# Designs tried in a protein design run: peptides against a protein of PDB entry 5VZU. Part 42

Target 1, 271 residues: chain A of PDB entry 5VZU
Amino acid sequence: GRTLEDIFHEHMQELILMKFIYTSQYDNCLTYRRIYLPPSRPDDLIKPGLFKGTYGSHGLEIVMLSFHGRRARGTKITGDPNIPAGQQTVEIDLRHRIQLPDLENQRNFNELSRIVLEVRERVRQEQQEGGHEAGEGRGRQGPRESQPSPAQPRAEAPSKGPDGTPGEDGGEPGDAVAAAEQPAQCGQGQPFVLPVGVSSRNEDYPRTCRMCFYGTGLIAGHGFTSPERTPGVFILFDEDRFGFVWLELKSFSLYSRVQATFRNADAPSPQ

## One batch from the design tools (peptide; made by RFdiffusion4, then SolubleMPNN)

Design b1_p12_3_s2 (from b1_p12_3, 5 letters changed)
Fold by OpenDDE base, seed 3:
Structure b1_p12_3_s2 (fold): chain B 271 residues (1-271), chain A 12 residues (1-12)
Amino acid sequence: as target 1 above (271 residues)
Amino acid sequence: SVLEEMRKLFNS
């Protein structure tokens, strides 16, 4: 029977061979494209930029985080044998905040799974409703034959009428108590722990998070075969760190900001 | 499956 060691060695040999094949294929023709950092906006959840992630045995990957209204995107700067560079490895829906349970219930994978799948269903419903409104609006523009109705010139007159009755009715200003959205006290992080059975490369991840959002990750076979989106949770830890829980993979990826300052990395102003 | 292949890669 294959030992766990035999299976590990076979898998590592396959990964090394794949890395070697890909590297050797690129030596004959490399096209370089300049990458620009996204401009920071005041409404960005954190400063956009380059983050280093660890994906199991693949090692170090570089992802660019960018903000697009109520969506965030992680774009691969480095490719791997499964997903090429330039693909959106993660898509985050900033409209759909995930509320983590208390620390005790965070250890329950089934509870996290329930919360994420409920949000996934809401996102699916919103997409279906928005698709119906766009479909019904196009059907009724039958070709309005612009019959040129003749421009008859009717001119007439200026009548004056005056009357000024001043009815006072002092309708009480209903105090619309604008529920002051308590400024989300940006300072109190929630205790964070991975569910039991979620694999991390190491246990050295932040034990406090600021907020979480629903998202999807891209997965594929070798050579970008059968690409699909899998549900997950984006975890914002701080200004320089975020995580992604891959729900169906039962895996966690930690991303840390690349602290290197790049000269001329800003996008040229649109002329 | 793609999920099984990716699970191997993430858990190695």
Scores: peptide ipSAE 0.157, ipTM 0.855, DockQ to the pose 0.596
Fold by OpenDDE base, seed 5:
Structure b1_p12_3_s2 (fold): chain B 271 residues (1-271), chain A 12 residues (1-12)
Amino acid sequence: as target 1 above (271 residues)
Amino acid sequence: SVLEEMRKLFNS
């Protein structure tokens, strides 16, 4: 049978060949686009910027992390044979925190899968509800044909004011106990371990994380065929490191900040 | 499927 090493070697050869074909085709028409670093905002989860990520067999890639309200995005700066540069490799929903279990239960892939899939269903429900509100709001602008109401006459005023005293049924307002959103204790990192059967190219990942969020990763066939979003977990380790667990792929990507200082990389101030 | 292809790629 093919060894894992044989499969890896064949796949690496294919990726190298594909990379060579793509680069050789583009060598005749390279367009250079200036990349600007996103401006840092006070409400950003971490400083936005360039991160180097490991994508399983694809090796080292560069991703731009940016924040967009309650969403974060990882945009590919480097393309690969499946996903071209400029695509959003990861989208993080900062509204949907993932609570990791204890270390023992973190080793259980099925437990992580359960947690992520429950959040995915909530996100789908919210999208359906928000889609209905947006749909109903457009339907009611039927043109009110202003039919000219004819001028029918002034008939009179009669007065009678009967006193009906309807009773004060004091329905106690049931205290809707607002489920206290436990303040995101930003402070204490929790112990972190990858589930059994999640592939990591490097076992040298942080063993403590600050917080986790639901997200989706972009996957595609070679040449960006049949692109789809797969569920995953964004893991914030620290100011300079985050991870993404590709749930359906059973893979982990580690992203580390590019510490290089770039001159003139700041986005032009909006004039 | 793309998932099956990508699983081969990511787990290799």
Scores: peptide ipSAE 0.158, ipTM 0.853, DockQ to the pose 0.638
Fold by OpenDDE base, seed 2:
Order: sequence, then structure tokens, then C-alpha cells
Structure b1_p12_3_s2 (fold): chain B 271 residues (1-271), chain A 12 residues (1-12)
Amino acid sequence: as target 1 above (271 residues)
Amino acid sequence: SVLEEMRKLFNS
């Protein structure tokens, strides 16, 4: 049978060959597209911009993080053999926060998988319901003929009466100790660890995170064949670092802000 | 499957 080493060598040979083909094709025609940095908005979770990511064997990738109301997007600036530049590598739903358990339960991949799959099902239900409301709202603007329904003055009817008395029963006030919802301390990071069996290219990832959200990542075969969205977790560590857990791939990608200052990289104001 | 190919890419 093929060894794991044989499969790795064949795969690395294919990646090197693909990289060689792409670089050799560029000698004939390089298309340069200008990239503009997205404008910062007050409601943005962090400052938008360029982030340097680590993906498995592909090495170094650059993504643009941008905010679009209740969604965030990671757009590929660098293409790879599977996904070309300009594709949305990650889509984050800022409406669906992921609550990580304690550190002991964070080591359990099945617990994280359960939490993410429950949120995925809620997102699917909301998309189905929102599709129905948008469909039904167009149909009923039939012309409301303003028939003036007459003001009939219907009457006063009266009186009745009296009685019944009785019973005492003095049921004890059970002290419902209102579990004080500890105000979610919006500012303190929570301890963070990757589940057992999630691969990271570097074990030097932040051990504290601010918040997590449901998201989907784009995956494809070589040459962008059979592209699909896979569920994951966006992890905000700080102003300059975020991660993505690819649930079905059992992989983690760390993204760090590109600290370079770009002159004239802002989008021209729409005239 | 695409997922199996991508797992090889991410775990290599």
C-alpha cells in the first residue's frame, strides 16, 4: 500500500509542479489588479485590513479582512493551487457568537463540533424563514379599496352581579434565587486552547481570545474544482490577530495583521 | 473527496 510518506511526496510534487506552471505562465501575461484597503467604520469589530495567514502546505497567504454590517469577510489577496485570488476564503456571521466552554471541555473536539453544528442549524432555519417572509411580502399589495365602513353606535348592555368568596391557601414563597446573570464582562478575554486532534502549523498561538463567531470557509480541489463551504469558528484574539478553526478539516489557521503602512492604498472617495 | 484532498493539504 502507499505509505503516508509516499502520499505526502506525491502531493508535494503536484504542488511544486502547479507552482512552476503558474510562475512560468506569468512570463507571458501578468495581470496586475490594484487592491484598495477597506475604509474603517466605527462599528467594525477591529480595524479592517491585510492579514498574513498560515495554511498547511501552501505556506504564507495574505487575506483582506472587511466588515459588511453583521458579516465579516476574508478575501484572498494571494491565490493558491485550490482557490484563486479574489475569492472569499472565510465568511463570518457576527450575529452568531460561539461560546467556548471551560479549558477542559475546549480540549474535546466533539464538544466544539456539537456547538458549531447547532449554530449551523439555526443559521439554516433563519435563512429559510427569511426567504419565506421576503416571498409573502410581495403578494398582498392588492389595491385596498377604501370602502368607508359605517360607524354603527352599538349599545350599552348592563349589569350583573355578585358572589363568591373563599379559599385561603398560603403557599410558601419559594426563594427563586435569581441566578444573577453575571454581566458578560465584554472586555476580559477567556482562556483558549485548540481541541485535541486539531492540527496547527505553529503551536505558538494566543492562549486567550476575546470572542468567537460562527463562520464558513471556502474549500476546493486543485484548479478551483468542486468549490464548497465548510463550517468553522472565527476566533478574535486581539486587534491584530484572529484565527479560523476548520471544523471538518480539523485544522487551525492563524492570521496576523500586516504592519506595513501603505501610501495611497485607500479607496478613492466616490465622486 | 474535496474534503479528503484538502485534509491532506492542511495536515502536510
Scores: peptide ipSAE 0.142, ipTM 0.845, DockQ to the pose 0.640
Fold by OpenDDE base, seed 4:
Structure b1_p12_3_s2 (fold): chain B 271 residues (1-271), chain A 12 residues (1-12)
Amino acid sequence: as target 1 above (271 residues)
Amino acid sequence: SVLEEMRKLFNS
């Protein structure tokens, strides 16, 4: 039988060949498109911009992080054999914060999986409800022909029924101890560790994180075949670093800000 | 499956 090493070697050869074919196809027709950095907004979780990430065997990739209200997006600037440039490699829902457990329970992949899948189901429900409201709102603009239904005078029947006595049953208000939501200490990073069995290309990831959000990552076969969204966790470490846990892949991608100052890379002001 | 191919990709 093929060894895991043989399968890995064949897969790496295919990826190298695909990269070679892809690069060689560009030799005949290089189309350059200018990329503009997204404008920073005060409400942006961090400054938008270019981040470098590492995806397994593909090596170094460049992703543009941008903010769109309550959503963030990672857009591939560099394509790979599976996902072309310009695709949204990650979509983050900033409405759905992931609360990581304590450091001991963070090692449990099944606990993270439970938390993420519960949030995924909430997101699905909200999308179904919002889809119904948008669907019903379009249907009601049929012209209400105001047929004047005649005002039949329904009669005044006066029935006086009687004086039922006020039973004073003084049910004690059970003190619902509102579990004081401990104000999430917005300032100090929480301890962070990857779950056991989540692969990281680099073990040198930040061991503290500021906050986490539900997100989805794009996965596809070679040549962008059968593209689908897989659930994951966006992890904000600091102003210049974030991660994405690909839950179903059991993989972690670390993204670090490209520190290069680009002259004239600012998006033209929308006129 | 795409997931299995991507696992190979990310675990490599």
Scores: peptide ipSAE 0.148, ipTM 0.846, DockQ to the pose 0.619

Design b1_p12_3_s3 (from b1_p12_3, 5 letters changed)
Fold by OpenDDE base, seed 4:
Structure b1_p12_3_s3 (fold): chain B 271 residues (1-271), chain A 12 residues (1-12)
Amino acid sequence: as target 1 above (271 residues)
Amino acid sequence: SVLEEMSKLFNE
């Protein structure tokens, strides 16, 4: 059988070969594009910017996190053999918060899968309903020729009378024990652990998270073949760290803010 | 499948 070392060597050789092919195919024509940091908005979940991820065997990846109303976006700044630079590696729906169970139940991959797939189905339903409303609205602008329909006289239907019977029935107020919605303490992180069978390249992931959201990650074959969206969980740890659980891949990616201060990296204000 | 290929890439 191939050793893990043999598989790793073959994979590294393939990656080097792919990198060589890509660099050679462009006939040494390197195009450079300036990247601007997204402007921060007051409603942004965290400061937008560059994050360093551990994404697959391929080494260091840089993603740009940006906020777009009720969506967050991770855009690849570094490409890999599967997904080129400029692609949206993760798309986060900030409307669909995921509530993680207690720490014991967080170890259960099937429980996380259930929660995520239920949210995915809700998102799918909302997209179908919103698609129907947008379709029906365009058809009805046929010119309503205002034919003046004649004013038929509304007949005065008669005032039926007063019967007042006072039946007293004193039904006891059933104590609806209002399940005290524990005020989501917006400030205190909850204990966090990866489910059993989710691989992490870094065992040193934060053991406390602030909040989680439903999202989708982009996956593709080598050369960006058959690109598709896979369901996942965006995990906000803190101002400088987030994760993404790739549900179907059973993988976790940790992203940490690039702490380097870039001079003049701010986007020019839209004039 | 793409999922199987990607699973290798993430887990290897």
Scores: peptide ipSAE 0.084, ipTM 0.801, DockQ to the pose 0.663
Fold by OpenDDE base, seed 3:
Structure b1_p12_3_s3 (fold): chain B 271 residues (1-271), chain A 12 residues (1-12)
Amino acid sequence: as target 1 above (271 residues)
Amino acid sequence: SVLEEMSKLFNE
């Protein structure tokens, strides 16, 4: 029988061989594209930019985080054997906050799975309802044959007079208690721990998070075969760190901001 | 499956 060491060596040899084949094949046909950093907006959850992730055995990946209204996107800057550069590795729904339980219940993978799958079902329902409204609106534009209705003469309706009785009806101003959205107290991070059975390359992840959101990650076979979206949790730790829990893979990826200052990386001003 | 292949890559 193959030992665990034999399997590891065979897989590492395959990954090294694939990396060598890809690197050698591209040497003849490299298309370079300039990447611009997305402009920062005041409403962005954190400053957009480049983040360094570690995916399993593939090593170092670079992802661009950008904000698009109530959605965030992680775009691959580096490709791997499964997912090429320029693909959206993660899509985050900033409308659907994930509330993590207490630390004791955070260790339960089934509890996290329940919470994520309930949010996934809400997102699916909202997409179906929005699809029905768009469908019904298109059906009733039957061709209005604009029959030219003959221009009947505008009869001058007479100027009736001014009688101005001011009815005093003192309608009480219903106190619309604007539920003051309590400014999310930016200060107290929630204690954070990975569920039992979620793998992390490093146990050195932040033990406090600011907020979590529902998201989906892209997975594929070698050569971008059978690409699919898998449910997960985006975890904001701080201004420079976020995580993604791949629910079905039972894996955690940590992303850290690239601290390098890039000259001339700003998007050209729209002329 | 793609999930099984990716699970190997993440758990090594």
Scores: peptide ipSAE 0.090, ipTM 0.809, DockQ to the pose 0.603
Fold by OpenDDE base, seed 5:
Structure b1_p12_3_s3 (fold): chain B 271 residues (1-271), chain A 12 residues (1-12)
Amino acid sequence: as target 1 above (271 residues)
Amino acid sequence: SVLEEMSKLFNE
């Protein structure tokens, strides 16, 4: 029988060979694109920039984290055999915070799965409702050619003033229980552990996180075949570290800020 | 499926 080590070595050899084939094909047509760091905004969850991550068996990748209103995006700076450079490896919905349970329940993959899938259904409902409003708004602007109907003189009908005093039905003000938006306690890190059965290449991940959000990760076959979005959890650990739990893949990727100072990497000021 | 292929790649 093949050992796990034999399978790992064969898979690593295949990945190296694929990387070599792709790199060799591009060697004849290298397009250099300047990468600009996104400008930092006060409302950004953390400083945008370059992060290095571990992406399953593909090893080290570089991702640009950027903020777009209530969405965050991880854009691949390094491509792999499945997903080329410039693709959005992760899309984070900052409207949909995930609350992790206690540490005991965080070990239960089925509980995390339930929480993520409930948020996914809310996101789908919001997209359907927003799609209906956008669809109905376009249908009504048929050009009513208002034919100019001729001005018939409206006769002065008289001012009869009947005094009908209908009663003060004192409708009780229904207490709209304002769902107390529990103040996002942005400050205190919560204890964090990966669920049992989620693969991590390194057990050296932060054991506390600030907050979690619903997100989707991009997956594809070799050569970017059949690309799809899979549900996951974005985990903010600190200013320089975040993770992504790939729910369906049962995998965790850790991303750490690239501490290198880049000269002339700032985006040109919008003139 | 892509998920099955990727699940192998992530768990190997």
Scores: peptide ipSAE 0.091, ipTM 0.805, DockQ to the pose 0.663
Fold by OpenDDE base, seed 2:
Structure b1_p12_3_s3 (fold): chain B 271 residues (1-271), chain A 12 residues (1-12)
Amino acid sequence: as target 1 above (271 residues)
Amino acid sequence: SVLEEMSKLFNE
């Protein structure tokens, strides 16, 4: 039987061969596309830009993070044997925050799976309802005949009555100590750990996260065959670092901001 | 399946 080592060597050899084919094809016809940095907006969760990450066995990837209202997108700048450059590797729904449990329960993969799958079901329901409202709203523009409802003038005035009694009852002010809902300290990150059985190529990931959101990742076979979206968790660590947990793949990708200053990389102002 | 192929890619 093939050993796990034989399968690993065969797969690594295939990846090296694919990388060699791509690089050798590029010597004859490299199409360079200029990449522009997205403009920063005040409502952006973090500054948009280039992030360096690890994605599977392909090693180093570059993605562009951009914000589109209540959605964020990671766009591949580097292609790989599965997913070409310019594809949206991750789509993040900023409406659907993932609340991570305590640090002990974060180690339970089944608990994370439950939380993510519940949010996925809500997203599907909202998409079905929003599809129905967009369908029904077109039908009822029947001509509103503007019948001029006549301004009837009814005047009447007067009456009367007086009575005054001043009942005193001095009900004691029960000090309802309004438990001041401590404003959820939006500034302190929560402890973070990967679930048991989630693989990470880098064990040096941040052990504190700011917030998490529901998202989907793009997966495909070699040559972009059978592309599909898989559920996951976008994890914001800080201004310069985010992660993605691929739930079905049981894997974690860490992305760090490319600190290089790009001259003339801003999108041309729309004329 | 694509998931099985990708699972190999992530676990290698």
Scores: peptide ipSAE 0.086, ipTM 0.804, DockQ to the pose 0.602; fails the geometry check

Design b1_p12_3_s4 (from b1_p12_3, 5 letters changed)
Fold by OpenDDE base, seed 2:
Structure b1_p12_3_s4 (fold): chain B 271 residues (1-271), chain A 12 residues (1-12)
Amino acid sequence: as target 1 above (271 residues)
Amino acid sequence: SVLEEMSKLFNS
C-alpha cells in the first residue's frame, strides 16, 4: 500500500512540477493584462487594493480586494497550480457578520464551525426567498385599469354617548432598567486566536481583530479541476491586514497590504 | 476529493 510518506512525496513532486510549468510560462507569456486599482468609496470597509497572502505550499500570492455594495471580493492577481489568475478566490458577505466568542471558546474549532454553519444556512434561506420574490413580482403587472375614484361626499356627524367611571388602580411602575445596549463599540478590537487544529504557516498573526464576516473561498484540483466554494470566515484585523479561515480545510490565510505606491494604476475614468 | 487535495496543499 502507499505510505503517507509516498503520498506526500508524490504530491510535492506534482506541486514542484506545476510551479515549474507556471514559472516557465512567464518566459512565453503571450498575453499581458493591465491591472487597475479599484477606486475607493466612502462606504468601503477598508481601502481597496493589492494584498499579499501566504497559504499552503503555493507561497506568496497577490490578491486584489474590492468592494461591491454589501459584498467584498478577493480576486487572484497571481495564479497557482489549482486556481488561475482572475478568479475570485474569496467572496465576502458584509451583511452576515460573525460574532466570535470569548478567547477560551475561540480555541474550540467545533464552536466556530457551529457559528459559520448557522450563518451559511441563513444565507441559503435568504437566497431562496429572494429568488421567489423576484419570480412573483414579474407576474402581477396585469393592466391596472384606472377605474376612476368616485368622490362621494357624505358628512354624517352625530352621536353623543356618555358614560363615566374613573377606576383608580395605581399599579407601581416597575423600573424596567432598560439594559442600555452598550452601543457595540465599533472601534475596540476583540482578542483573536485561531482554533486548535487550524493550520497557520505563520504564527505571527494579529491577536486582535476588528470584525468578522461570513464568506466563501474557491478551491479546485490541479489545473482548475472541479472548482467549488467552501465556507469560511473573513477576519478584518486593521486597515492593512485581513485573514481568511478556510473552515473545511482547517487552514488560515493572512493577507497584508502591498505598500508599494503605484503610479497610473487607477482605472481610467469612464468616458 | 478536491477537499483532500487542497488539504494536502494547505498542510504541506
Scores: peptide ipSAE 0.107, ipTM 0.826, DockQ to the pose 0.582
Fold by OpenDDE base, seed 4:
Structure b1_p12_3_s4 (fold): chain B 271 residues (1-271), chain A 12 residues (1-12)
Amino acid sequence: as target 1 above (271 residues)
Amino acid sequence: SVLEEMSKLFNS
């Protein structure tokens, strides 16, 4: 049988060959595209910008994080053998916050899977309902020729009178103590740990997170074959770090802000 | 499957 070492060597040889093919293709056709940093908006979850991701064996990847209303997007700046540059490696639904359980239950992969799949089903239902409303609206613009129907005089219906009986019924205000869900103090991070069986390249990930959201990651075979979206969890650690848990892959990617100040990287103001 | 290939890539 193939040893784990044989499988690893074959896989590394394939990755090296793919990298060599891609780099050799660049010698024949270099297209340079200027990248602009997204403008920051007040409602952005964190400052948009460049983040260094840790993906698998492929090395250093750069993604652009940007905000689009109630969605966030990670766009690949560096391509890999599977996903080319310019693809949306992650799409985050900021409408669907994921509440992580306590630290003990965060170790349970099946619990995280349940939570994520329940959110995925809600997102799917919302998309189906919104698709039906958009379909029905197009059908009814038949040209109703507005024939001007003549204004028949509406008869003055008489003013019925005033009788104001003052019934006193003093129903006691039941103190429904609305337990004011104390707005979870936006500044206190919660303890964070990866589930058992989720692979991380490094155990050096933040052990506290601010908030989590439902998202999808893009996966494909070599050469961008059979691209599909897989469910996952976007984890905001801080202003400069986020993670993505690839649920079906049982993998975690850590993204750290590129701290380099780029001169003249601001998007030109829309004139 | 793409998932199996990607799992190898992420876990290597």
Scores: peptide ipSAE 0.107, ipTM 0.825, DockQ to the pose 0.614
Fold by OpenDDE base, seed 3:
Structure b1_p12_3_s4 (fold): chain B 271 residues (1-271), chain A 12 residues (1-12)
Amino acid sequence: as target 1 above (271 residues)
Amino acid sequence: SVLEEMSKLFNS
């Protein structure tokens, strides 16, 4: 029977061969597409742009981070043997913040798994409820037969006179204390550690995080076979670094901003 | 499975 070692060696040989084929195909026919940086918005969680990440044995990849209202997206700029360029490698739901436990409980993978799966179930419920409201609203447009309503004559409404005295009923405005969402204090970041059994290619990751959100990552077999979304955690460390915990894969990817300045990288102003 | 294939890639 094939050993786990034989399967690993065969898989690594296939990956190396696929990488070699992909790199060698560039000599024959390259389609160039201009990439524009997303415009920065004041409400963006961090400045959008290019980030470099590592996907285990795939090595260094480039991802574009962009913001779309209450969603963030990581789009592959570099393709790999599994997922081609232009695919959304990560999709982040900025409505669903994940609260990490204390540092001791962060080491427990089952606790992180519980928290993520509870948020996944809430997202699923909200999608089902929003789908029902959209379904019921379409059913009752029966054909409004435009019966020509007969032109009822414009009765001249008489000029009623002026007098009504202003009653001073001083109804006290109940102070609806709008709970001002306290501006997220630029407080000291929460201590951060990976759970036991989550693989990181580099142990040199930030040990403090600002906030975490629910998200999904894209996974596929070689040649983009059987693509699926897997649950994960987006971890914002700082303005230039974020992570993604791939929950089912028990892996962590660190993304760091590409510090290169690009001339003419801004999207053309919409004419 | 795709998960098993990807797990090999991330854990190598």
Scores: peptide ipSAE 0.094, ipTM 0.812, DockQ to the pose 0.577
Fold by OpenDDE base, seed 1:
Structure b1_p12_3_s4 (fold): chain B 271 residues (1-271), chain A 12 residues (1-12)
Amino acid sequence: as target 1 above (271 residues)
Amino acid sequence: SVLEEMSKLFNS
């Protein structure tokens, strides 16, 4: 039978050949598209920009992280044989925070899977409910004929009636135990470890994370065939590093900020 | 499946 090593070697040979074909095609009609760095907003989870990602056997890729309200997006700047440049490799739902368990239970892949799939189901339900409200609102604009309501006469201002003493009915304010929104401990990093059986290119990932969110990654066959979204976890480590756990792939990608400064890379101010 | 192909890629 083919060993995993045989499959890896065959695939690496194919990837090398594809890279060679792509690089050899540069003598043909190249379309250069200028990319702009997204402007930073005060509500951005971290500074948007370019990140260098590690994708297991695919090697190093460049992704642009941008924020779009309650969504974050990783857009491929470098393409690969499966996912071309300009595609949204990751989409993060900043509304759906993932709460990681304690460090012991973080080693359990099934526990992470449970947590992620529960959030996935909530996201699906919210999408279904929001789809129904948009449908019902269109029907009932029947033309209400504006019947001219007759001018009711100016009833005169009746006089100041006297001193009725309001009784002190001391209704005890029922203690609405405001469920104390546990202050999002945004400041204290949680110990972080990958689940057993999640592959990482290296063990040099941060062992502390700030927060995690539900997200989806884009996967496809070679030539962008049968593209689909797979569930995952976005892990914010710090201002310059994030990860993505590809749940179904049992893999982890680490992304580190590109520290290079680009001249004239800022988006033109909307005039 | 794409998942099986990609799983081989990421886990290799």
Scores: peptide ipSAE 0.116, ipTM 0.834, DockQ to the pose 0.616

